# Peptides against a protein of PDB entry 5T59, part 110

Target 1, 112 residues: chain A of PDB entry 5T59
Amino acid sequence: TTPTMQSTSLLTEHLGYPPISLVDDIINAVNEIMYKCTNAMEKYLMQRNIIGKKDFSDEIKIGTAKLESLLENSVDKNFDKLELYVLRNILSIPSDLLEENRFRLLHHEKLV
Target 2, 90 residues: chain B of PDB entry 5T59
Amino acid sequence: EHIRFQRLVQVCNKALEESIRKLQSWEKIHECFPNYGQTREGIENLTVCQQQVIKLWSNLSRVEFDAIFHERSIEEKLNQLDDLINKARS

## One batch from the design tools (peptide; made by RFdiffusion4, then SolubleMPNN)

Design b2_p21_3_s4 (from b2_p21_3, 7 letters changed)
Fold by OpenDDE base, seed 1:
Structure b2_p21_3_s4 (fold): chain B 112 residues (1-112), chain C 90 residues (1-90), chain A 21 residues (1-21)
Amino acid sequence: as target 1 above (112 residues)
Amino acid sequence: as target 2 above (90 residues)
Amino acid sequence: EIEEEKKKFEEELKKLFEEDE
């Protein structure tokens, strides 16, 4: 179930920030980590690019780029699933609490 | 009782694990470096590189995600949400 | 109890992330 405007408002009030902000932080973090990993890999191999009389620099650059693309695709796919699940099931308010009397309870708790 | 934060951690870990799965495959690594990986020294370098990347992935994600969770006070907020829901249903 | 719920959810996550794989 897609979050409603009311749910988002109530959660924003409860959290002190919109639910999507947490997901954005997570996604931004994993993207940063991803590129740190691929960069480290490339640099490690480029420091070891010559074996015998052969220079494998071009192959290393191409290969690392392929792995980066593979990782990017996987991150995008899996964290899209994460985003959907988190927003729908974790950062969500059950329907029974989205009634008028329940709304008052949540607001009352904040005021007390 | 408190279940939302636990599930948040679990789903984050699952997403991280699934994202790095293909890099854990030696075959996937090797196919990207077909000639480099045909040398003994190349294989050794790729092996170490693969292990280091996986460790880096795991360590950085743990540190960064924990920092996010702390900054957002998400464990406390989710526990409070669970309590509110349980209270409302009682 | 908590461990059981954790294990149970791991199975659900497995299904969630394997649907597209």
Scores: peptide ipSAE 0.614, ipTM 0.945, DockQ to the pose 0.580
Fold by OpenDDE base, seed 4:
Structure b2_p21_3_s4 (fold): chain B 112 residues (1-112), chain C 90 residues (1-90), chain A 21 residues (1-21)
Amino acid sequence: as target 1 above (112 residues)
Amino acid sequence: as target 2 above (90 residues)
Amino acid sequence: EIEEEKKKFEEELKKLFEEDE
């Protein structure tokens, strides 16, 4: 099921932060890693851009850009799936706990 | 008993693995460098580059994700959530 | 038991990430 406002509030109280914040951290991290990887690749190849007497700098830049785009698309797709799953299934509260008495229980446990 | 954090780790790993899968294809790498990859030295460089990128991807993701999980205390929080749910259903 | 659950979930993840590819 889709997360509700109540679920989000309860989880935020429990976690100390909104559930989406964790996902944001993960996505931000992987994006950073992605560009570090592609940058490293470009730098590595650009340091080896001349073979014989031919300069392959332009080809390297274009090729690396293509790979970056490929990786971007893959990261976007796969981590969208991750986000959806995490928010729906991991950072979630079962419906049977989304009752007033259960809310009190969760609140009580937090305070103790 | 405690399952949510385990699944979080698993889904993160799966997403990371699937994201890098295409870069693990030599064919995909080579086609991006058609002339460069026709040289012996170019092939060698691309091979090393590919391996290093994959390694870097793996290492950085492990370190960064572990840091996130620690900073967010997510294992503890998810375990507590599991416990609360189990308690409520008991 | 934990390993079994892990394995089971791996199969579910496989489906989740392969169905759209």
Scores: peptide ipSAE 0.611, ipTM 0.944, DockQ to the pose 0.566
Fold by OpenDDE base, seed 5:
Structure b2_p21_3_s4 (fold): chain B 112 residues (1-112), chain C 90 residues (1-90), chain A 21 residues (1-21)
Amino acid sequence: as target 1 above (112 residues)
Amino acid sequence: as target 2 above (90 residues)
Amino acid sequence: EIEEEKKKFEEELKKLFEEDE
């Protein structure tokens, strides 16, 4: 289920940070890694851009850009799924524990 | 008993694996370099490049994600969450 | 038991991350 304000507040208190912050860290990291990978690929191939008497620099630049785009699309799709799952199912409080009596118990446990 | 952190690791790994899947396809790589890949040297270079990128992806993600998990103390916090939930249900 | 839970969840992940149309 979709996270509620109540669960977000409780989890923020428990974690010391909002649940979304963890997801943001993960997504930022993978994006950084993604561009490091594509940059490394371009650099590697550009150092090997001439074969025989032909210069493939333009093809390498275009090709690497295409692969980057492909990777970007895949990262976006898959980590959107990850975000939803993590926030709904991992960094979440079961609905039965969000009832008044259970809610008080969780809050009390944090305070004690 | 402690399930949430295990699942976090699993879902992260799955997302990473699925994200790099298309780059693991030689056909997809070759399609981006149609003329370069028609040369022997080009094929060799692309092969090495593909392997290195995949390794770099794997290594960097492992290091960075572990760092995030440590900085956020997420294993401990998720274990505590599991314990709290189990206690509340007992 | 832990391995069994991992296996079960892998199946769920397989469904979650299946290719979209």
Scores: peptide ipSAE 0.611, ipTM 0.944, DockQ to the pose 0.515
Fold by OpenDDE base, seed 3:
Structure b2_p21_3_s4 (fold): chain B 112 residues (1-112), chain C 90 residues (1-90), chain A 21 residues (1-21)
Amino acid sequence: as target 1 above (112 residues)
Amino acid sequence: as target 2 above (90 residues)
Amino acid sequence: EIEEEKKKFEEELKKLFEEDE
């Protein structure tokens, strides 16, 4: 079910970029968003680090780091699944179109 | 007829949803701040923080993913791909 | 019809992403 070189080439021609580039954009975006979220969380809590007579700064830093790690693991897992699915099922060309005659047709349609 | 782009959107949404699921758990949040969360003010702060993070996650992902899809013209390209496949099979 | 296809795919996605949880 892994994309073939032929399908990659055809899709690259069709898209104007390699299929993996779209996935890379998505993954890069979610990673950026992830760190923006965790950073915002830390900053918010650090502005509220003192309750009563106790300073919870250390606990906040450690806790936020733990949540970041949890989120990182989840993002990695879920977007790995996304990558596989997208490349195999969405950005894919059915085998019947990879045959010689269909291959020519795709090129013809692109050129005309 | 056109299904690939729809599925792309759906799988992206699902991945985003599943990725943030643990942060939606109050128990998970509280576990990370065991002493802070034993105070009234701490609980209040964590509650607001949790809500803000989830909203930020949702809003940023929507904006950024839509921008990617637009820049890559992926809806048009996937629709064209669907059309080509359907045409070839007719 | 589009909504039905969407619903069906949601079920597939549920299986895909919840199998490891």
Scores: peptide ipSAE 0.610, ipTM 0.945, DockQ to the pose 0.593

Design b2_p21_4_s1 (from b2_p21_4, 6 letters changed)
Fold by OpenDDE base, seed 2:
Structure b2_p21_4_s1 (fold): chain B 112 residues (1-112), chain C 90 residues (1-90), chain A 21 residues (1-21)
Amino acid sequence: as target 1 above (112 residues)
Amino acid sequence: as target 2 above (90 residues)
Amino acid sequence: EEEEFEKEWEEIEKELEEKKK
């Protein structure tokens, strides 16, 4: 289920930013890292593309592309899980605290 | 009492670990380079490459995620959130 | 605690699998 507007508002006030912003930072970071890794791999192998009299450049390019795709799929799946987990279990407010009295307490604590 | 930040670290590690798992498979690596990997020198290169990529993945993720956590002050904020919740339930 | 996390993670997996159907 999706977080309520109330919980999002409270968390945004507490964090100083929307909860989803943290997730976005994480996902953006891992995507950058992913491509740095695959790029490094390709460059490393391309510097070693000739073995004997055979040039493996084409195979290296195709192979690294396949690995990149494999990694992309895995990253997408696992960080979708991460997003849902973070928003559901970490950056969340228990329902009992969303009641009027508890809600006011959270606001009061922030103002004091 | 403080649990949320620990969980954040855990879930980040879990996602990172699961994401790189397939690259940790030599079979998967070799399948992508069927002819290159039939040479001794190719195998050596792929082996080193695999190890370096995994290390790079780990190192970069650690540095970048720590930077994010710091910039977002997330440990402090999550600890405060835990405290607020616990206080409210007291 | 690790076991609890794994259970929570599995629940997330289950939920996402259901959404994809």
Scores: peptide ipSAE 0.667, ipTM 0.950, DockQ to the pose 0.795
Fold by OpenDDE base, seed 5:
Structure b2_p21_4_s1 (fold): chain B 112 residues (1-112), chain C 90 residues (1-90), chain A 21 residues (1-21)
Amino acid sequence: as target 1 above (112 residues)
Amino acid sequence: as target 2 above (90 residues)
Amino acid sequence: EEEEFEKEWEEIEKELEEKKK
């Protein structure tokens, strides 16, 4: 399930930023890394595109694009899992601490 | 005592490992270059390329994720969160 | 710890698979 508004508010106050911002940073980073990797692969192979009398440039471009798609799908799937895991199991407040008295305690600790 | 940051590192590693797993398959790579991979030089180039990409993936992810964790002070914040929760339960 | 994490991860996988279907 999605985190409660109360939990999000408490965590935002504690972190200094919304919990989702951390996930966004991670996802943005891996996406950038992904394309850097595929770009490097294409460039490396394109520098070695001619073997004998054959030019494999077209095959290299198509092949690297296929690998990129494969990686994109895997990244999307696994980092969707990561997002849910982080928000549920890491950046979360236990339900017993969302009670009124426990809520006050957390606020008190931040002020002290 | 402190578990949340450890879990963050674990889940990041898990997602990264699972994401790159298919590129670690020689069969998958070779399938994308059916004619190129039928040549000796092509196989050699693909082999080196595969290794370099995997290394690049690992190195870049480590550097970038560590930077994010530092900028967000997430280890400290998660440790504090653990402490607050434990204190509240005691 | 690792075993516990894997269980939690699998639970997430299961949930997302059910959600997408």
Scores: peptide ipSAE 0.667, ipTM 0.950, DockQ to the pose 0.792
Fold by OpenDDE base, seed 3:
Structure b2_p21_4_s1 (fold): chain B 112 residues (1-112), chain C 90 residues (1-90), chain A 21 residues (1-21)
Amino acid sequence: as target 1 above (112 residues)
Amino acid sequence: as target 2 above (90 residues)
Amino acid sequence: EEEEFEKEWEEIEKELEEKKK
């Protein structure tokens, strides 16, 4: 289920930022890490591109690009799962707290 | 009593682990370098490269995610959320 | 705890698979 507007508002007030912002930070970080990893791999192999009399530079470039694509697809899939999990099971407010009387409690706790 | 932050760490680890799984497959690595991997030196280089990338993945993710969690004060906030929920149910 | 998390994760997987259909 999708988080309600009420839940998002309350969590934003509690966190000081929208819940989705945390997920965005995580996803942005892993994307950066992903490209750092693939870049490191390419550079490592390109420094070792000649074996015997053969130059494998083209194969290395193509191969690392393929691995990058595989990793990208996997990251996208798994962090989509992460996003849904976080928003549903971690950054969520139970329905019993999404009532009028409970809104006061959350607001009161913030002020005290 | 406090469960949400633990779950956050768990789900991050799970997503990271599942994402890197394909790179942990030697078969997948070798398939991307069919001719290079037919040489002794090529195999050696690919082996070292694979290991280093996996380590880099693990180390960078740990450092960056911990930084995010700290900057967002997420452990404290999630603990407070747990406490608030438990209090409301009492 | 790990088993409980795994179940929750599998539920997410199942839901996303259904959405792709």
Scores: peptide ipSAE 0.666, ipTM 0.950, DockQ to the pose 0.775
Fold by OpenDDE base, seed 4:
Formats: structure tokens, sequence, C-alpha cells
Structure b2_p21_4_s1 (fold): chain B 112 residues (1-112), chain C 90 residues (1-90), chain A 21 residues (1-21)
């Protein structure tokens, strides 16, 4: 199931921002971190690209790119799970509170 | 009584841990550098690199996520949400 | 608590796997 418009509105009022905004912040952050990590990896190895008489620069670039792709796929998969989990289990309002009387209570709390 | 923020931290950690798990595999790392990893120095460099990347991943995520949580006041908001829900059910 | 979370997480995994297919 997906969150209702009503729950989204209530949570937006409560949070001061739409629930999805938090998830977006998290996902954007991890994406940035991901590329920082892969970039650091490449730079580290490129400073150590020559072993003996062999230059492994090309292999390092290709290998790092493969690892980046691997990490990208994993990040995408796991943070899709995170998004669904957060929106369903954390930033959610139980159905019983979406009833008319309970809905009024939530609005009342904001005004009091 | 307050559970939502705890779950937020848990799910963030879970996603981060599962995401980096493949990079924690030496076999997967080595497969990406088949010739480089056949040298002693290459193995040493890859080992250090792997460890450093994992640490960097952990440190950066901690700092950035904490900043997000603070900027969004999410702990307070989630605690309040828990309280509201509990109050409504009482 | 951790076990409960893992169950919830696994449920999400199952749902997304089914949705992907």
Amino acid sequence: as target 1 above (112 residues)
Amino acid sequence: as target 2 above (90 residues)
Amino acid sequence: EEEEFEKEWEEIEKELEEKKK
C-alpha cells in the first residue's frame, strides 16, 4: 500500500515539509557519498599505478568503474527499500487516526 | 514509547550496510583488478584501499545523515508523532 | 526490537521483489 494524500498532508503540516523531502535528502546524500568514495578509491590506486615495470593505470580505471557500477546498483536497490520503509512504517499515520474524529484531533494539536 | 526515530536510524544503517556489503567482499574487489591483484604490492594496495573506502563510507554517511536529521528536526518531529498517536489511542 | 525491524525490512524486500517481477 501507498500513503494516502490525507496522511501526506497531515505529515507535511506536522513536519513542515513533505515526508518525501526527507527521503530525497537521504538519497541525495548517499549518492554524493558514493561518488566521493569511488573517486577516492581511483585516486588512491592511481597514485600506486606502477608496480615494478608495469603500469596498471588502465586496469585501475576500468576496475574502479566496475566497482562504482556495483555500488550504484546496490545503493539504488537498498535505498529504494529504505524509501518504501520510511514512508510506510515511519512517516505514516495509522488508519485509525485518519478517521474524522482523530483527524480533527491532529489538527487541533497544531492549533493548540 | 518513542520508536519511529529509532527505526529511522535502523533503516538508514541497514541500507548503508547492505549497500557497502559488496565492496566488503575481497573476492569482488580482486575480480575488478585481476592483474594488479596478482602482485604482492597490488594486493597490499587493494587491501588498504578497501579498508579506507569502507571507513570513508561510514564516516561520511554518519556526518551527512546526522546533519540531515538535525536540519529536518526529525527526531523531535517523530517523537511528537509517536506521542500524538499514543495519546489518540489512549 | 532488532528482530522486529528485520521482519519489517524483509517484508519490504518481498514486496519490492514481487513488484519488480
Scores: peptide ipSAE 0.666, ipTM 0.950, DockQ to the pose 0.790

Design b2_p21_4_s2 (from b2_p21_4, 6 letters changed)
Fold by OpenDDE base, seed 1:
Structure b2_p21_4_s2 (fold): chain B 112 residues (1-112), chain C 90 residues (1-90), chain A 21 residues (1-21)
Amino acid sequence: as target 1 above (112 residues)
Amino acid sequence: as target 2 above (90 residues)
Amino acid sequence: EEEEFEKEWKEIEEELEEKKK
């Protein structure tokens, strides 16, 4: 179930980069997006922190922090799943293609 | 025939959807702002905020992921991989 | 196709849950 060094090498040659690099790009992107979202939320609410004569700044800060944590946990869990799925089911080479003859076929195809 | 790129899109969407699911819950949002959300203006602000965040999440992820896919030429590469696999099995 | 994906996704979930005890 775990990718072999051979499959990683073949995929790296085919892709021009290690398979994990794609996953890293995706994860880095979603993390950046996540914090942009939470930051936007906090800023939006902090600009509206006073209702009537009551200042809700402290509650907003705490609340947004809670939501950020909630989102972080969810992102972490779901993109761990994504990573495993991608490496196992998408960026993978079936065992029947890892035979010597099939291995050469992949190399030959690249060189042609 | 070509299935891997479709699956990549599917898994990305799945992860994104599941990640934002709890923020789509009004109850969950309101729980984080118990007093703020008891005011009319607070409810209005939270409603708009929730909608904007979800839209921002969706829009940014679409743009950024498409950029990644393009930069990595992943659709082409995955299609080629499918073709190689199918060819080898034929 | 969607059904197949969901099955694969669920399999990943189950596997990771087992790894996390």
Scores: peptide ipSAE 0.683, ipTM 0.951, DockQ to the pose 0.795
Fold by OpenDDE base, seed 2:
Order: C-alpha cells, then sequence, then structure tokens
Structure b2_p21_4_s2 (fold): chain B 112 residues (1-112), chain C 90 residues (1-90), chain A 21 residues (1-21)
C-alpha cells in the first residue's frame, strides 16, 4: 500500500525533505556505480583484447554489454524492493500515531 | 530502541548483495566470453576483472551511500523518529 | 533481528510479485 499524504507530510517536516528523495538518491547512486563498474570492466578487458594473434574486441564489447544488462535487471528488481521496504518499514509512521492526539504531539515536538 | 537506521543499512546491503550476486558467478561471466574464456590468458584476465569489479562495486557503494546518509542526516533523523514513536506510545 | 529483517524482505518480495501479475 502507498503511504498516506498525512504520513508523507509529517515525515517531510521531520526529515526536511520528502521520504522518496532519500530513495531517489540511493537509486541514482547505485545506477552511477553500476555503469562505472561495467565501464571499468570493458576498459580493462579491451586493454587485453589481443591474445596471441586473435583480436577479441568484438566479443569483449558484446560480453560486457550482456553483463551490463544482467546487472541492470538485477539492480532494478532489488532496488524496487528496497524502495518499497524503505517507504513501508523505515520511513513510515504507525497508524496509531496518525490519530489526532498523536499527530498533534509530533507537530508539537517539531515546533518546540 | 533505535532500529530504523539499522534496517536502512541492512536493506541497502541486501539490495547491493543481491544485485551483484550474478556477477559473482564464474559461469555467468564465462558465458559472456565463450571464446575469450577458452584461452589461458583470457581466463586469467576475466578472473582478475571479476574480482576487481566486485571490489569496486563494494567500495563505491559504501562511499556513496555513506555520503548520502550523511548529507541527509538520516541516522539522526531515524533515531529521532524512533524516539518520538516510543515516547508517543509511553 | 536479522531473521526479522529477512521476513520483512520476503513480504516485500511477495507483494511485488503479486503486483506484477
Amino acid sequence: as target 1 above (112 residues)
Amino acid sequence: as target 2 above (90 residues)
Amino acid sequence: EEEEFEKEWKEIEEELEEKKK
């Protein structure tokens, strides 16, 4: 289920930013890291593309592309899980605290 | 009492670990380089490459995620959130 | 605690699998 507007507002006030912003930072970071890794792999192998009299450049390019795709798929799946987990279990407010009295308490604590 | 930040670290590690798992498979690596991997030098190069990529993955993720956590002050904020919730339930 | 996390993680997996159907 999706977080309520109320919980999002409270968390945004508490954090100083929307909860989803943290997730976005994480996902953006891992995507950058992913491509740095695959790029490094390709460059490393391309510097070692000739073995004997055979040039494996084409195979290396295709192979690294396949690995990149494999990693992309895995990253997408696992960080989708991460997003849902973070928003559901970490950056969340229990329903009992969304009641009027509890809600006011959270606001009061922030103002004091 | 403080659990949310711990969970954040856990879930980040879990996602990172699961994401790189397939690259940890030599079979998967070799399948992508069927002819290159039939040579002695190719195998050696792929082995080193695999190890370096995994290390790079781990190191970069640690540095970048720690930076994010710091910039977002997330440990402090999550600890405060835990405290607020616990206080409200008292 | 690790066991609890794994349970929560699996719940997320199950939910996402259901959504993709």
Scores: peptide ipSAE 0.683, ipTM 0.951, DockQ to the pose 0.793
Fold by OpenDDE base, seed 3:
Structure b2_p21_4_s2 (fold): chain B 112 residues (1-112), chain C 90 residues (1-90), chain A 21 residues (1-21)
Amino acid sequence: as target 1 above (112 residues)
Amino acid sequence: as target 2 above (90 residues)
Amino acid sequence: EEEEFEKEWKEIEEELEEKKK
């Protein structure tokens, strides 16, 4: 289920930022890490591109690009799962707290 | 009593683990370098490269995610959320 | 705890699979 507007508002007030912002930070970080990893791999192999009399530079470039694509697809898939999990099971407010009397409680706790 | 932050760590680890799984497959690595991987030196280089990338993935993710969690004060906030929910149910 | 998490994770997987259909 999708988080309600009420839940988002309350969590934003509690966190000091929208819940989705945390997910965005995580996803942005892993994307950066992903490209650092693939870049490191390419550089490592390109420094070892000649074996015997053969130059494997082209194969290395193509191969690392393929691996990058595989990793990208996997990251996208798994972090989509992460996003849904976080928003549903971690950054969520139970329905019993999404009532008028409970809204007051959350607001009161913030002020005290 | 406090469960949400633990779950956050778990789900991050799960997503990272599942994402890198394909790179942990030697078969997948070798398929990307069919001719290079037919040489002794090529196999050696690919083996070292694979290991180093996996380590880099693990180390960078740990450092960066911990930084995010700290900057967002997420452990404290999630603990407070747990406490608030438990209090409301009492 | 790990088993409980795996169940929750699997539920997410199943839901996303259904959305792709």
Scores: peptide ipSAE 0.682, ipTM 0.951, DockQ to the pose 0.772
Fold by OpenDDE base, seed 4:
Structure b2_p21_4_s2 (fold): chain B 112 residues (1-112), chain C 90 residues (1-90), chain A 21 residues (1-21)
Amino acid sequence: as target 1 above (112 residues)
Amino acid sequence: as target 2 above (90 residues)
Amino acid sequence: EEEEFEKEWKEIEEELEEKKK
């Protein structure tokens, strides 16, 4: 199931921002972190690209790119799970509170 | 009584841990550097690199996520939400 | 608590896997 428009509106009022905004912040952050990590990896290895008489620069670049792709896929998969989990189980309003009387209560709490 | 923020922290940690798990596999790391990893120095470099990346991942995520949580006042808001829900059910 | 979370997480996994197919 997906969150209702009503619950989204109530949560937006409560949070001061739409629930999805928090998720977006988290996802944007992890994406940035991901590329920082892979970049650091490449730079570290590129400073150590020559072993003996062999230059492994090309292999390092290719290998790091492969790891980046692997990490990208994993991040995408797991943070899709996170998004669904957060919106369903954390930033959600139980159905019983979406009833008319309970809905009014939530609005009342904001005004009091 | 307050559970939502705890769950938020848990799910963030879970997603981060599961995401980095593949990089924690030495076999997967080595497969990306088949010739480089056949050298003693290469193995040493890859080992250190792997450890450093994992640490960097952990440290950066902690700092950035904490900043997000603070900027969004999410702990307070989630606690309030828990309270509202509990109150409504009482 | 951790066990409960893992159950919830697994539920999400199962749902997304189902959607993927």
Scores: peptide ipSAE 0.682, ipTM 0.951, DockQ to the pose 0.782

